# Peptides against a protein of PDB entry 3KDP, part 62

Target 1, 230 residues: chain A of PDB entry 3KDP
Amino acid sequence: PFLIFIIANIPLPLGTVTILCIDLGTDMVPAISLAYEQAESDIMKRQPRNPKTDKLVNEQLISMAYGQIGMIQALGGFFTYFVILAENGFLPIHLLGLRVNWDDRWINDVEDSYGQQWTYEQRKIVEFTCHTPFFVTIVVVQWADLVICKTRRNSVFQQGMKNKILIFGLFEETALAAFLSYCPGMGVALRMYPLKPTWWFCAFPYSLLIFVYDEVRKLIIRRRPGGWVE

## One batch from the design tools (peptide; made by RFdiffusion4, then SolubleMPNN)

Design b2_p14_1_s3 (from b2_p14_1, 12 letters changed)
Fold by OpenDDE base, seed 2:
Structure b2_p14_1_s3 (fold): chain B 230 residues (1-230), chain A 14 residues (1-14)
Amino acid sequence: as target 1 above (230 residues)
Amino acid sequence: SLLELVKQILELLK
């Protein structure tokens, strides 16, 4: 988000505090929970890997998969950001290059896509209104990512949801997201304004996309063992 | 990990 913020000179989509909450708050417990995931049912049926060749391929594949999933997560956040700004009169194309004027306290007549003038205070309210739903979008997308990370090869439907720690992690990150989104004072303290409940659903298509993507990936791996995807 | 992915995304988005 920050690179796009710099490159496109758009208003800040995600605050530093929200980033820290993602990195340190919502992701830690889920990540740890993956260490306690039950072994895949097929692990004993796998041929011994060549430690030299198969590690590199696996690391590349993991890196690519995580990179792709990461891009989808980012897209989900930005989608939510653009939707909120568009609902407030700022179309995506109009946001390009707007940052300089957006962040200037002395400019109180920044026009939206429809010619409505926005004061600095009004703009900052909209900006901070974007922080919370962006954060929540990431959390919702993380649900899918955490679930898909349970296995390398088996479908979630094959592996099941037996890891209680993972389930706890999902609840923990959700509870934290809800707390940060709805607890009084978070808007002042963290620049995270309260989220309308409807915004939680903005991430669902992306969560589904990640889930489908990974299930398809795993299906390909199962059908073509030793292919480019392993 | 999802965390690393998010970190990578966040780093990419930074």
Scores: peptide ipSAE 0.015, ipTM 0.389, DockQ to the pose 0.027; fails the geometry check
Fold by OpenDDE base, seed 4:
Structure b2_p14_1_s3 (fold): chain B 230 residues (1-230), chain A 14 residues (1-14)
Amino acid sequence: as target 1 above (230 residues)
Amino acid sequence: SLLELVKQILELLK
């Protein structure tokens, strides 16, 4: 989000504090929980990795995590961001290069895509209105991310949901998301304005997409062991 | 510079 903010010069889609809440709050417990996941049923039947040549984090894992899943996750957040801004009169194409004028408190006549002028205060309200649903979108997508990370090959339906720590992690991140979204004062403290409950559902298509994508990927791996999809 | 920052990030990601 911050990279796109810089490159595209768009209004800030996600605040730095919100990013810290994701990295330190919502991601830590789920990530730790994966250490307690049960081994896949066939893991002991696989050849051990060569510790000299096979890295724990290989190019394939990086490609999956950052290139595929991370991209879908980011798209989910940005989708929510663009929808909110579009509903307020700012079409995506109009946001390009708008950051400089957007953040200037002395410019009170920034025009939207329809010629409506926006004061600095009005712009900041809509910006901060984007932070919370972007954050929530990330959390909802992370549900799918965490679930798919349970296994490399087996379907989630085969592996099951026996990791209580993982379940706790899902609950914790959701509770934190709800707290940050709805607790009074978060708008002032974190620049996260309360969101309508309906915005939680905006991420569901992306969460489902990730889940389906990974299940299909794993299905292909099971049918064609040693394929490029692995 | 932005370039230096990117390089540093890339190095940290290795």
Scores: peptide ipSAE 0.000, ipTM 0.259, DockQ to the pose 0.015
Fold by OpenDDE base, seed 3:
Order: sequence, then structure tokens, then C-alpha cells
Structure b2_p14_1_s3 (fold): chain B 230 residues (1-230), chain A 14 residues (1-14)
Amino acid sequence: as target 1 above (230 residues)
Amino acid sequence: SLLELVKQILELLK
């Protein structure tokens, strides 16, 4: 989000504090939970890793994590951001290059896409209104990401949801997201204004997309062992 | 890890 904020010169989609809450708060327990995942049913049929040539984190895993899934998550967050700003009168095209005027406290007549003038204070309110839904969108998409990370080849339906620590992680990240979104004072402390409950559902299509995408990928791997998709 | 993925997403979002 911050890269797009700089490159496209759009209003800040996700605050630094919210980013820290994701990195340190919502992601920590889920990541630890993966260490307790049961081995895949076919793991003993695989040849042992060559410690001299095979890395635990290979280029394929990095490509999947950063390149594919990360991009879908970012798209989900930005979709929520653009929807909120559009509902407040700022269409996506109008946001391009707007940052300079948006962040200038001395400009109190920034026009939206419909010619409505916005004061600096009003602009900051709508900006901070985007932070919480963006954050929650990331958390909802992370549900799918955590679930798909349970296995490399087997379907989640084959592996099952027996990891109680993973289930706890999903609960913990959701509870933290709810706390940060609805606890009094979070708007002042974290610049996270209260979230309308409807915004939790905005991420669901993206979460489903990630899940379906990974299940299809794993299906291809199972049907074509040794393919480029591994 | 989900954390790394989130960090990656957050970095992409940065």
C-alpha cells in the first residue's frame, strides 16, 4: 500500500500503525501455528531434502507467497480502499496525483469527483476511515492464506482442520482485528476509525479466490507431478 | 509462513 501511495501519489491507504498491527499482532500466532501442522499423508513417499542443494524456502515458495498470493491480498485491500473513497465522492482516477494537495493542511478546498470541496480535516477523516477496512480486508484474506499454507500438495479437504493451534490463530487474529476496529479510542490512538460491519464482507470474494486458486494449483500438482507449478 | 506472506503483502502495500 505504501509503495502505491508513493508511486501513484494517492491518499495513504493503510497507516503505518495498522501495518505494524498486522505484522506483529495478527500474523504472529497464525505463523507459529503452521509449525504444529500435521505432515501431509504423502510426505514419507517423498525423497528426503538434499541439505546441500534444496532450501527450505525455495524460489517457488517465494514466488507463491510474495508474487501471487501477496498480489491478490494487495488487490483486495486496494479494492476496499477504492470503494470507500468512491462512496465518499473520490473516484479512483481522481485519486491519481491527489496526494500532494490531499496532505496539504493549507488547502481546504480539494474537490472530489463531483465538485464537492473537502477541508483538510474532512479529508483526513475519510483517509483514516479507509485504514480500518483495509486492515480488516487483509485479515480476512489471511484466513484463506493460512488455510492454504497447511499443505503443499494435498487439498485442505484431504488434510483437514485438525490443527487446534491454527484454529486458535484464526480466532486470535479475528479477535484482534475486531478489538482494533471497535474499541473506543482506537481512532485517536491508532488512526483506525470504527468499521461498519458490512466492510468485513468486502474481502470475502478475495479470500474465496485465493482458496480456489490454491486448490486448483494443488490439484494440478497432484495430477502432473514434477511440473512447473511445483 | 503466513507472517511472511502478510509481511510480503504489507510490503507490497507499502
Scores: peptide ipSAE 0.015, ipTM 0.422, DockQ to the pose 0.029; fails the geometry check
Fold by OpenDDE base, seed 5:
Structure b2_p14_1_s3 (fold): chain B 230 residues (1-230), chain A 14 residues (1-14)
Amino acid sequence: as target 1 above (230 residues)
Amino acid sequence: SLLELVKQILELLK
């Protein structure tokens, strides 16, 4: 998110505070919960890793976590960001290079895609209105990410949802997201303005996409052991 | 569209 902000010079899509809330708030408990997940039923059919040659975190896992899943997660966040700005008169193409004027306190006549002029204060309100939905989008996508991380090869339907700590983690991150989004004073303290409840649903297609993508990937791995997709 | 993205992903998995 921050890289695109720098490269495209768009208004800040995700604030530093929101990033910290993700890293320290919503991700920790779910990540810990994975340590309590039951072993896959086929684990004894796999050869033990060679501790001298095989890393615990291999290149395939890194590629999946940061390359594929992370990209879909970012797309979900940016989709929400662009929709909100478009509803406020700023089409995606108009946002390119706009950051310099957007962040200038002395420019009070920044035009949107329809010729409407926006004051600095008005622009910051809409920017901060984007931060909260972006954050919530990440949380909703993380639901799917956490669930798919339960297994490496077996379907989630085969593994089931028996890990009570993981279920607790899902509720905890959701409750925290709701608290940060709707608690009075968060707009001042965290620059996270309240979002309409409808914005929670904007991320659902991307969450579903991650889930379906991973289930299909795992299905391919089960049908073609040792394939490139593993 | 999201649907196009899904199709592209599915094609990459073949």
Scores: peptide ipSAE 0.000, ipTM 0.267, DockQ to the pose 0.017

Design b2_p14_1_s4 (from b2_p14_1, 11 letters changed)
Fold by OpenDDE base, seed 4:
Structure b2_p14_1_s4 (fold): chain B 230 residues (1-230), chain A 14 residues (1-14)
Amino acid sequence: as target 1 above (230 residues)
Amino acid sequence: SLLEKIQELLEKLK
């Protein structure tokens, strides 16, 4: 999100403090949980082939899978961002290059896509309104990510939810998201305004998309072992 | 290393 903010010169979709909360609060526990994930039953039963080639293939496979999932997560967050701004009169095309004027506190007549003028305070309210839904979108998409990452080949239904640390990570992320969204003072402290409950559901299509994508990918791998989709 | 790569990729997307 921050790279797109710089390159496209759009209003900041996710605050620095919120990014730190994701990195330290939501990503750390899930990352630890994955380290304790039980080895996939089919992987453990297979004798290692060439340790060097198998390690490289596994690293490439994991990098591709997580790169694709990460891209879908980012798209989900940006979708939420663009929906909120569009509902407030700022169409995506109008946001390109708007950052300089958006962040200038002396410009109080920034026009939206429909000619409505926005004061600096009004613009910042809309910007900070995007931070919480963006964060929550990432958390909801991470639910699917954490569930699918426990296996490389087997379906989630085959491997099961045996990792207690992974389950704990899901609850921890959800609790943190709820805390940041609804605790009094978060708007002032973290620039995260209260989230309407309906925005929790905005991320569900993307979470489902990731889940379906990964299950289809795994199904293809099972049907065509050794394919490029691995 | 895998977790680090995931984190790096996620950081690149942020």
Scores: peptide ipSAE 0.000, ipTM 0.261, DockQ to the pose 0.023; fails the geometry check
Fold by OpenDDE base, seed 2:
Formats: structure tokens, C-alpha cells, sequence
Structure b2_p14_1_s4 (fold): chain B 230 residues (1-230), chain A 14 residues (1-14)
């Protein structure tokens, strides 16, 4: 998220404190929970592979856990960010390069995609309005991501939800999201304005898409082991 | 794999 912010020169989608809350608060317990996930039924039936191949499997699992999940979460967050800004008159293309003027306190006539002028204060309200939904979107997307990452090849429907630590992690991150979103003073302290309940559902289509995509991917892997889809 | 390449690209954008 921060790299895109710098490269695209867009308004800040997620505050630094919020990022820390994600990294330390929401991602830690779920990530640990994945380490305790039950082995796939198909893996347990196979003889231990050569240590070199086991490292490759572990690296792939780590890549999925830290790379792919984080990437998907960021995409979900940005989706919500762009939706909010678009609803407020700022189309994604218009946001490119807008940061300099956006952050200038002396410019009170920044135009949106429709020619409406925005004061500095109005812009910052919209910006801070994005922080909480971005965070919540990450949590909601993470629900799906954690579920899909339980297995490499097996369907979620086949593996089931047996990891109690994962379940605890899901509740913990959800509780944290609710706390940060609705606790009084968070807007001032963390620049996270209260979230309208409707924004919790903004990520659901995206989560569903990812879930379906992963199930299809896993289906292909099961039918064509060693294929390019892995 | 194609998936890995996409993942790498997206990580660079993070």
C-alpha cells in the first residue's frame, strides 16, 4: 500500500498506525495459526520427500502465507479505498498525481473528477474516512484468505475447519477491527473515523471472488499435478 | 509458474 502511495502519488490510503495494527494485531495470530494447521490428507499419505523438496514446499507455503495473502489483502483494501473515493467524486485515474495538491493546506480548490472543489479539511475527512474501511476490508478479506490457505491442494470443503487456533485468530482480528472502528476517540487518536456498518460488506464480493478463484486453482492442481498453475 | 510471477509483481506494488 505504501509503495503504491509513493509511486502513484495518490492520497494516503492507510495511515501508519493502522498499518502497524494490521502487522502486529491482525496478521500475527492468524499467521501463527497457519503454522498449526492440520496437514492435508493427501500429504499425510505420502512418504516424506527429500529434504530439498520439503524446503521447497515450505517456501511455497511461506510465500502463500506472507506473500500472496498480504498481496490479496492489499488489493482488497485498495478496492475499498477506490470505491470510497469514487463515491465522493474522485475516480481512480484522477487520483494519480493528486497527492501534492491533496496534502497542500493552502490549496482549497482541488477539483474532483466532476469539477467540484474540495477544501483541505474536506479532503482530509475523506482521506481519514478511507482508513477504517481499508483496515476492515483487510480483516474481511483475511477471513477468506486464511480459509483458502489451510490447504494447498484440497478444497476447503474437504479439509474443513478444524484448527481452533485459526478460529480464535479470526475472532481476535474481528474484535480488533470492531474496536478500532467504533471505539470513541479512534478518529482523533488513530485517524480512523467510525465506519458505517455497510462498509463491512464492501469486501465480501472480493473475498468471494478470491475464494472461488482459489477453489478453482486447487481443482486444477488436483487434476494436473505439477502444472503451471502451482 | 505464472502465479508466482504475478505474485512477485504484486509484491513489488505493495
Amino acid sequence: as target 1 above (230 residues)
Amino acid sequence: SLLEKIQELLEKLK
Scores: peptide ipSAE 0.013, ipTM 0.255, DockQ to the pose 0.017; fails the geometry check
Fold by OpenDDE base, seed 3:
Structure b2_p14_1_s4 (fold): chain B 230 residues (1-230), chain A 14 residues (1-14)
Amino acid sequence: as target 1 above (230 residues)
Amino acid sequence: SLLEKIQELLEKLK
């Protein structure tokens, strides 16, 4: 989110604290998953896996999964961001390059896509209104990823452990999202204004699209092992 | 693989 903010010069879609929470939450769950998978593999007296090669393969698989999940989450968050700004009169194309004027407190007549002028204070309210929904959208997309992981035809044991840890991580992220969204004072302190309950559902269509996309991807991989999709 | 390239890109974007 921060890189896109810099590259596209768009208004900041997500607060720094929220970014930190996402990063810590997203990185912690798979790290724990790996630790438990290694512990179970050791307990089951599986043939002495070459610890170097098997760790590398697992790290690569996890890194790939992280990369894909992270990309999907970012897309979901940005989708919600663009929807909120569009509802407030700022179409996605209009946001490109707008950051300089958006963040300038001396410019109080920034025009939206419809010619409405926005004061600095009004713009910042809209910006901060995006932070909480962006984070909540990521959490909802992660729920979809959990469901996708359950449908993978990998070993039942690997799926089971990944599911438990993923469920715990999703619970933690959901609790954090609820805390940041609805705890009094968080809006002022963290620049995350309270979320209307309707915004929790904004990510659902996107999560469904991701689910369908992943199922199609899995189907292609099953039909064409060794293809470019792998 | 495409996935590896995407992963490398994402790692660079971190």
Scores: peptide ipSAE 0.006, ipTM 0.260, DockQ to the pose 0.016; fails the geometry check
Fold by OpenDDE base, seed 1:
Structure b2_p14_1_s4 (fold): chain B 230 residues (1-230), chain A 14 residues (1-14)
Amino acid sequence: as target 1 above (230 residues)
Amino acid sequence: SLLEKIQELLEKLK
């Protein structure tokens, strides 16, 4: 996500504090929860790990945890970011290359896609208005991502949700998101302005999409082992 | 797999 920020020169979609909250507040407990998740029925048939030769975490699990989940989260966050900015008059195409002028406090007449001029303060309000929804979007997307990552091949409906640590993690990250979004002073202290409740639903279509996609993918994998969709 | 290749490409854009 930060590479896109640099390459596209768009206004900063995610603040450092928000990044820290994601890394420390939302990712740790869920990651731990996955480590304690009940094994798939097919995994339980595997031989015990050889402590001398077997890695604790295989490359596929690492790829899913740090690659796929991270990219899906970034996509969800950017989706929300672009939606918010578009609703405030900044279309995605107009944001390309705008960062330099956006971050310049001496330029108080940055035009949006419709010719409306924005002061530095107004721009920063809009930017910081994106930080909280971005974070919340990450949390909402993580709900789906964590559920779908509980299994590699089995459906979530087959595996179930008995992991109390996962449930606790989902509650914790949601509570943190609510706290950061609605606690007075968070806009000043953390540059996370209050979120309208409607924005919580912005990520839901995306979460549903990835959930359905992954379930379909897993279904195909079960029907066609070794297929190209793995 | 195709998904792995796509994922690898996406990771380069991360």
Scores: peptide ipSAE 0.014, ipTM 0.267, DockQ to the pose 0.015; fails the geometry check

Design b2_p14_2_s1 (from b2_p14_2, 13 letters changed)
Fold by OpenDDE base, seed 5:
Structure b2_p14_2_s1 (fold): chain B 230 residues (1-230), chain A 14 residues (1-14)
Amino acid sequence: as target 1 above (230 residues)
Amino acid sequence: SALAAVLAALEAAA
Protein backbone atom coordinates (compact mmCIF):
# COMPACT_ATOMS: atom_id res chain seq x y z
CA PRO B 1 0.00 0.00 0.00
CA PHE B 2 2.69 2.57 0.92
CA LEU B 3 4.58 2.16 -2.37
CA ILE B 4 1.47 2.96 -4.42
CA PHE B 5 0.57 5.72 -1.94
CA ILE B 6 3.95 7.37 -2.66
CA ILE B 7 4.27 6.64 -6.41
CA ALA B 8 0.68 7.48 -7.41
CA ASN B 9 0.21 10.19 -4.72
CA ILE B 10 -3.18 8.75 -3.72
CA PRO B 11 -4.89 9.02 -0.30
CA LEU B 12 -3.48 6.49 2.21
CA PRO B 13 -5.12 3.08 1.51
CA LEU B 14 -4.03 1.37 4.74
CA GLY B 15 -2.83 3.00 7.96
CA THR B 16 0.29 2.03 9.91
CA VAL B 17 -1.77 0.96 12.93
CA THR B 18 -3.92 -1.26 10.70
CA ILE B 19 -0.79 -2.87 9.22
CA LEU B 20 0.43 -3.62 12.75
CA CYS B 21 -2.93 -5.26 13.48
CA ILE B 22 -2.33 -7.55 10.48
CA ASP B 23 1.30 -8.40 11.27
CA LEU B 24 0.94 -8.83 15.04
CA GLY B 25 -2.74 -9.74 15.30
CA THR B 26 -4.29 -11.71 12.47
CA ASP B 27 -1.18 -13.37 10.96
CA MET B 28 0.59 -14.75 14.05
CA VAL B 29 -1.64 -17.70 15.04
CA PRO B 30 -2.20 -18.83 11.42
CA ALA B 31 1.56 -18.74 10.73
CA ILE B 32 2.34 -20.79 13.86
CA SER B 33 -0.36 -23.31 12.89
CA LEU B 34 1.63 -24.32 9.78
CA ALA B 35 4.28 -25.86 12.06
CA TYR B 36 1.68 -28.48 13.03
CA GLU B 37 0.78 -29.46 9.45
CA GLN B 38 1.27 -33.11 8.50
CA ALA B 39 3.96 -34.06 6.01
CA GLU B 40 2.85 -34.56 2.41
CA SER B 41 2.27 -38.20 1.38
CA ASP B 42 5.08 -38.07 -1.21
CA ILE B 43 7.74 -36.48 1.04
CA MET B 44 9.80 -39.71 1.16
CA LYS B 45 9.94 -39.74 -2.67
CA ARG B 46 11.73 -36.36 -2.73
CA GLN B 47 15.47 -35.93 -2.45
CA PRO B 48 16.68 -34.22 0.72
CA ARG B 49 17.63 -30.55 0.44
CA ASN B 50 21.36 -29.93 0.27
CA PRO B 51 21.97 -27.37 3.07
CA LYS B 52 25.14 -26.10 1.34
CA THR B 53 23.62 -25.34 -2.09
CA ASP B 54 19.85 -25.15 -1.64
CA LYS B 55 18.69 -21.91 -0.03
CA LEU B 56 15.62 -21.92 2.21
CA VAL B 57 14.54 -18.70 0.51
CA ASN B 58 14.97 -19.26 -3.21
CA GLU B 59 13.84 -17.39 -6.33
CA GLN B 60 10.77 -19.63 -6.67
CA LEU B 61 9.64 -18.82 -3.12
CA ILE B 62 10.20 -15.09 -3.66
CA SER B 63 8.33 -15.25 -6.98
CA MET B 64 5.36 -17.04 -5.39
CA ALA B 65 5.24 -14.95 -2.23
CA TYR B 66 5.96 -11.44 -3.54
CA GLY B 67 5.45 -11.66 -7.26
CA GLN B 68 2.26 -13.75 -7.44
CA ILE B 69 0.28 -14.34 -4.22
CA GLY B 70 1.25 -11.04 -2.56
CA MET B 71 0.30 -9.11 -5.70
CA ILE B 72 -3.13 -10.79 -5.84
CA GLN B 73 -3.65 -9.88 -2.16
CA ALA B 74 -2.66 -6.27 -2.83
CA LEU B 75 -5.01 -6.12 -5.83
CA GLY B 76 -7.86 -7.34 -3.63
CA GLY B 77 -7.20 -4.62 -1.06
CA PHE B 78 -6.90 -1.90 -3.69
CA PHE B 79 -10.08 -3.09 -5.39
CA THR B 80 -11.99 -2.59 -2.13
CA TYR B 81 -10.29 0.79 -1.62
CA PHE B 82 -11.17 2.08 -5.11
CA VAL B 83 -14.78 0.83 -4.88
CA ILE B 84 -15.34 2.67 -1.56
CA LEU B 85 -13.81 5.89 -2.87
CA ALA B 86 -15.81 5.63 -6.10
CA GLU B 87 -19.04 5.21 -4.08
CA ASN B 88 -18.09 8.43 -2.28
CA GLY B 89 -17.54 10.32 -5.56
CA PHE B 90 -13.77 9.80 -6.06
CA LEU B 91 -13.08 7.82 -9.23
CA PRO B 92 -9.64 6.08 -9.46
CA ILE B 93 -8.32 8.46 -12.13
CA HIS B 94 -9.15 11.48 -9.94
CA LEU B 95 -7.15 10.04 -7.01
CA LEU B 96 -3.84 10.27 -8.93
CA GLY B 97 -1.85 13.16 -7.48
CA LEU B 98 -4.65 14.07 -5.02
CA ARG B 99 -2.67 13.17 -1.84
CA VAL B 100 -1.06 16.59 -1.33
CA ASN B 101 -4.39 18.42 -1.32
CA TRP B 102 -6.14 15.52 0.45
CA ASP B 103 -3.77 15.65 3.45
CA ASP B 104 -3.74 19.48 3.68
CA ARG B 105 -5.98 20.43 6.60
CA TRP B 106 -6.25 24.03 5.35
CA ILE B 107 -7.85 22.99 2.04
CA ASN B 108 -11.57 22.45 2.67
CA ASP B 109 -12.78 22.56 -0.95
CA VAL B 110 -11.18 19.48 -2.55
CA GLU B 111 -13.47 18.48 -5.41
CA ASP B 112 -14.49 14.91 -6.19
CA SER B 113 -15.05 13.52 -9.69
CA TYR B 114 -18.55 15.08 -9.75
CA GLY B 115 -17.60 18.59 -8.55
CA GLN B 116 -18.70 18.11 -4.93
CA GLN B 117 -16.43 19.87 -2.43
CA TRP B 118 -15.07 17.96 0.57
CA THR B 119 -13.79 19.40 3.85
CA TYR B 120 -10.66 17.98 5.49
CA GLU B 121 -12.77 16.24 8.15
CA GLN B 122 -15.05 14.65 5.54
CA ARG B 123 -12.03 13.41 3.53
CA LYS B 124 -10.42 11.87 6.62
CA ILE B 125 -13.66 10.06 7.49
CA VAL B 126 -13.69 8.56 3.97
CA GLU B 127 -9.97 7.65 4.21
CA PHE B 128 -10.42 5.88 7.55
CA THR B 129 -13.57 4.23 6.18
CA CYS B 130 -11.28 2.61 3.57
CA HIS B 131 -8.72 1.29 6.10
CA THR B 132 -10.99 -1.25 7.82
CA PRO B 133 -12.37 -2.83 4.61
CA PHE B 134 -8.82 -2.99 3.20
CA PHE B 135 -7.72 -4.78 6.39
CA VAL B 136 -10.68 -7.18 6.24
CA THR B 137 -9.91 -7.85 2.56
CA ILE B 138 -6.36 -8.87 3.53
CA VAL B 139 -7.72 -11.24 6.20
CA VAL B 140 -10.13 -12.86 3.71
CA VAL B 141 -7.40 -13.42 1.10
CA GLN B 142 -5.14 -14.77 3.88
CA TRP B 143 -7.66 -17.60 4.37
CA ALA B 144 -6.74 -18.86 0.92
CA ASP B 145 -3.03 -18.13 1.42
CA LEU B 146 -2.93 -20.12 4.67
CA VAL B 147 -4.75 -23.06 3.09
CA ILE B 148 -2.46 -23.18 0.02
CA CYS B 149 0.62 -23.08 2.30
CA LYS B 150 -0.38 -26.47 3.77
CA THR B 151 1.35 -28.23 0.87
CA ARG B 152 4.09 -27.64 -1.70
CA ARG B 153 3.02 -30.19 -4.31
CA ASN B 154 -0.07 -32.12 -3.22
CA SER B 155 -3.55 -30.67 -3.67
CA VAL B 156 -5.29 -29.39 -0.54
CA PHE B 157 -8.00 -31.93 -1.39
CA GLN B 158 -5.39 -34.71 -1.13
CA GLN B 159 -3.91 -33.33 2.10
CA GLY B 160 -7.27 -32.52 3.69
CA MET B 161 -8.12 -30.12 6.53
CA LYS B 162 -6.90 -32.31 9.43
CA ASN B 163 -4.78 -29.63 11.13
CA LYS B 164 -7.06 -28.48 13.97
CA ILE B 165 -4.66 -25.69 14.96
CA LEU B 166 -4.86 -24.25 11.43
CA ILE B 167 -8.68 -24.38 11.56
CA PHE B 168 -8.52 -22.62 14.93
CA GLY B 169 -6.21 -20.00 13.39
CA LEU B 170 -8.73 -19.27 10.62
CA PHE B 171 -11.47 -18.71 13.19
CA GLU B 172 -9.18 -16.68 15.47
CA GLU B 173 -8.03 -14.27 12.73
CA THR B 174 -11.63 -13.84 11.54
CA ALA B 175 -12.91 -13.22 15.08
CA LEU B 176 -10.09 -10.74 15.73
CA ALA B 177 -10.84 -8.96 12.44
CA ALA B 178 -14.53 -8.72 13.39
CA PHE B 179 -13.61 -7.47 16.88
CA LEU B 180 -11.27 -4.77 15.53
CA SER B 181 -13.86 -3.75 12.92
CA TYR B 182 -16.98 -3.55 15.12
CA CYS B 183 -15.91 -3.07 18.75
CA PRO B 184 -17.02 0.36 20.06
CA GLY B 185 -14.13 2.79 20.41
CA MET B 186 -11.91 1.24 17.68
CA GLY B 187 -12.52 4.28 15.48
CA VAL B 188 -10.93 6.48 18.16
CA ALA B 189 -8.27 4.03 19.38
CA LEU B 190 -7.09 2.52 16.08
CA ARG B 191 -8.79 4.66 13.39
CA MET B 192 -10.69 1.52 12.39
CA TYR B 193 -14.21 2.61 11.54
CA PRO B 194 -17.02 0.01 11.34
CA LEU B 195 -17.61 -1.43 7.87
CA LYS B 196 -20.80 -2.60 6.20
CA PRO B 197 -21.03 -6.42 6.35
CA THR B 198 -21.24 -6.47 2.53
CA TRP B 199 -17.59 -5.32 2.29
CA TRP B 200 -16.43 -8.73 3.57
CA PHE B 201 -17.56 -10.22 0.25
CA CYS B 202 -15.42 -7.88 -1.90
CA ALA B 203 -12.34 -10.05 -1.23
CA PHE B 204 -13.99 -13.42 -2.00
CA PRO B 205 -13.19 -13.42 -5.75
CA TYR B 206 -9.51 -12.74 -4.96
CA SER B 207 -9.43 -15.43 -2.26
CA LEU B 208 -10.91 -17.88 -4.76
CA LEU B 209 -8.41 -16.73 -7.41
CA ILE B 210 -5.46 -17.42 -5.05
CA PHE B 211 -6.81 -20.88 -4.26
CA VAL B 212 -7.51 -21.82 -7.89
CA TYR B 213 -4.17 -20.40 -9.05
CA ASP B 214 -2.21 -22.44 -6.52
CA GLU B 215 -4.16 -25.65 -7.20
CA VAL B 216 -3.48 -25.23 -10.94
CA ARG B 217 0.21 -24.57 -10.18
CA LYS B 218 0.42 -27.72 -8.03
CA LEU B 219 -1.37 -29.71 -10.74
CA ILE B 220 1.23 -28.57 -13.30
CA ILE B 221 4.08 -29.53 -10.91
CA ARG B 222 2.58 -33.01 -10.43
CA ARG B 223 2.19 -33.53 -14.19
CA ARG B 224 5.56 -32.00 -15.19
CA PRO B 225 8.07 -32.52 -12.36
CA GLY B 226 11.27 -30.48 -12.75
CA GLY B 227 9.57 -27.65 -14.65
CA TRP B 228 10.11 -23.91 -14.07
CA VAL B 229 6.86 -23.77 -12.03
CA GLU B 230 8.32 -25.96 -9.31
CA SER A 1 6.14 -19.76 7.44
CA ALA A 2 8.44 -17.95 5.05
CA LEU A 3 5.52 -17.17 2.75
CA ALA A 4 3.46 -15.92 5.69
CA ALA A 5 6.41 -13.80 6.83
CA VAL A 6 6.84 -12.48 3.31
CA LEU A 7 3.13 -11.74 2.99
CA ALA A 8 3.25 -10.02 6.37
CA ALA A 9 6.30 -8.07 5.21
CA LEU A 10 4.49 -7.15 1.99
CA GLU A 11 1.46 -6.13 4.01
CA ALA A 12 3.77 -4.04 6.18
CA ALA A 13 5.56 -2.54 3.17
CA ALA A 14 2.50 -1.98 1.06
Scores: peptide ipSAE 0.010, ipTM 0.445, DockQ to the pose 0.027; fails the geometry check
Fold by OpenDDE base, seed 2:
Structure b2_p14_2_s1 (fold): chain B 230 residues (1-230), chain A 14 residues (1-14)
Amino acid sequence: as target 1 above (230 residues)
Amino acid sequence: SALAAVLAALEAAA
């Protein structure tokens, strides 16, 4: 998100405080829950990792986490961001390079895509209105991300949802996301304005996409062991 | 995260 903010010079899509709420709030319990996951049924048929040659974080893991799943998550967030700004008169193409004027408090006549002028205060309200839905979008796609991280090779349907700590983590992160989104004072404290409940559904296609993508990947791995997808 | 630190540094510089 931040790289696109810099490169495209668009208004800030996700605040620093909201990012911290993801990293330190919603992600901690789910991440810890993976330590309690049951081993895959074929784990004892695999050779032990060589600690001298085999890194815990390999190129495949980086590609999967940042290059594939992370990109889908970012796309989900940006989709929500662009929809909200478009509903407020700022089409995606008009946002390119707009940051400089957007963040200037002395410019009170920034035009939208329809020629309407926006004051600095109005622009910041719209910006902060994007933060909460973007955050919620990330949480919703993280549901799928957490579930797919249960296994490397087995389908989630083969592994099942037996990890009660993981299930608890999903509820906890959702409850925390709801709290941060709707608790009075969060607009002042975290620059997170309340969102319409309908915005939660904006992320669902991306959550489904992550899930389907990983299940297809795992299916390929099971059919062709030792392939480049592993 | 490193991202949060970079973001915070950039917000402080802005």
Scores: peptide ipSAE 0.010, ipTM 0.442, DockQ to the pose 0.025
Fold by OpenDDE base, seed 1:
Structure b2_p14_2_s1 (fold): chain B 230 residues (1-230), chain A 14 residues (1-14)
Amino acid sequence: as target 1 above (230 residues)
Amino acid sequence: SALAAVLAALEAAA
């Protein structure tokens, strides 16, 4: 999000506070829950890694995490961001280069795509209105990310959802996201304004995409071991 | 609530 904010010079899609809510709030319990996951049925048939030569974090993992799944997550967040701004009169093409004027408190006549003028205060309300749905979008796509992380090679349908701690983590992160989104005072305390319940569904296609993508990836790995997809 | 308070404090300090 922050890279696109700089490169495209658009209004800030996701605030620092919301990032901290992700990193410290919604991600911790789910991540810890993976330690309680049952081993894959074939794990004892795999050779152990060589701790001297084999990196725990390899190029394949980086490619998968940042290059593939992370990009889909980012696309989901930006989709939600653009939808909200478009609903408020700012079409995506109009946002390019707008940041400088957007963030200037002395400019109170920034025009939207329809010629309506927006004060600094109004713009900041819209910006902060985007932060919460972007955050929620990340949480919703993280459901799929957490589920796909249960296994490296086996399908989730083969592994099942037996990890009660993981299920608890999914509920916890969702409850925390709902709390941060709808609790009175969060707009003042965290600049997290309430979102329409319908905006939760903006992320669902991307969560499904992540899930389907990973299941297809795992299917390919099972059928063609040693491929570049592994 | 505790997380929210910490984050609010961090935001106020930033």
Scores: peptide ipSAE 0.013, ipTM 0.447, DockQ to the pose 0.044
Fold by OpenDDE base, seed 4:
Structure b2_p14_2_s1 (fold): chain B 230 residues (1-230), chain A 14 residues (1-14)
Amino acid sequence: as target 1 above (230 residues)
Amino acid sequence: SALAAVLAALEAAA
């Protein structure tokens, strides 16, 4: 998100405080919960990892985490961001290069895609209105990400949802996201303005896409062990 | 949550 903010010179999609809420709030308990996941049924049939040659974090894992899943998550967040800005009069094409004027407090006549002028304060309200739905979108896609991370090869349907700590993590991150989104004063304290409940559903297609993508990947791995998809 | 309070304090200090 931040790279696109710089490269495309668009208004800030996700605030630093909101990022911190993701990294330390909504991601921490779910990530820890994976340490308590039950071993896959075939783990004892696999050769042990060679600690001298096989890295825990390899290029394949980086490619999957950042290049595939992380990209889908980012697309989900940006989709929500662009929809909200479009509903407020800023079409995606008009956002390109707008950052400089957007962040200038002395410019109070920034035009939207329809010729409406926006003051600095109004623009910042819209920006902060985007942060909360972007954050919630990330949380919703993280549900799928957490669930797919339960297993390397087995389907989630084969593994089941037996990890109580993971289930707790899903509820915790959702409750925290709801708290940060709707608790009175969060708009002032964290610049997280309350979102319409309908915005929670904006992420669902992307969450489903992540889930389906990974289940298909795992299915391919099960059918063709040692393939390029592994 | 304690986290929200800490984050709010950090943002108020920034």
Scores: peptide ipSAE 0.013, ipTM 0.429, DockQ to the pose 0.047

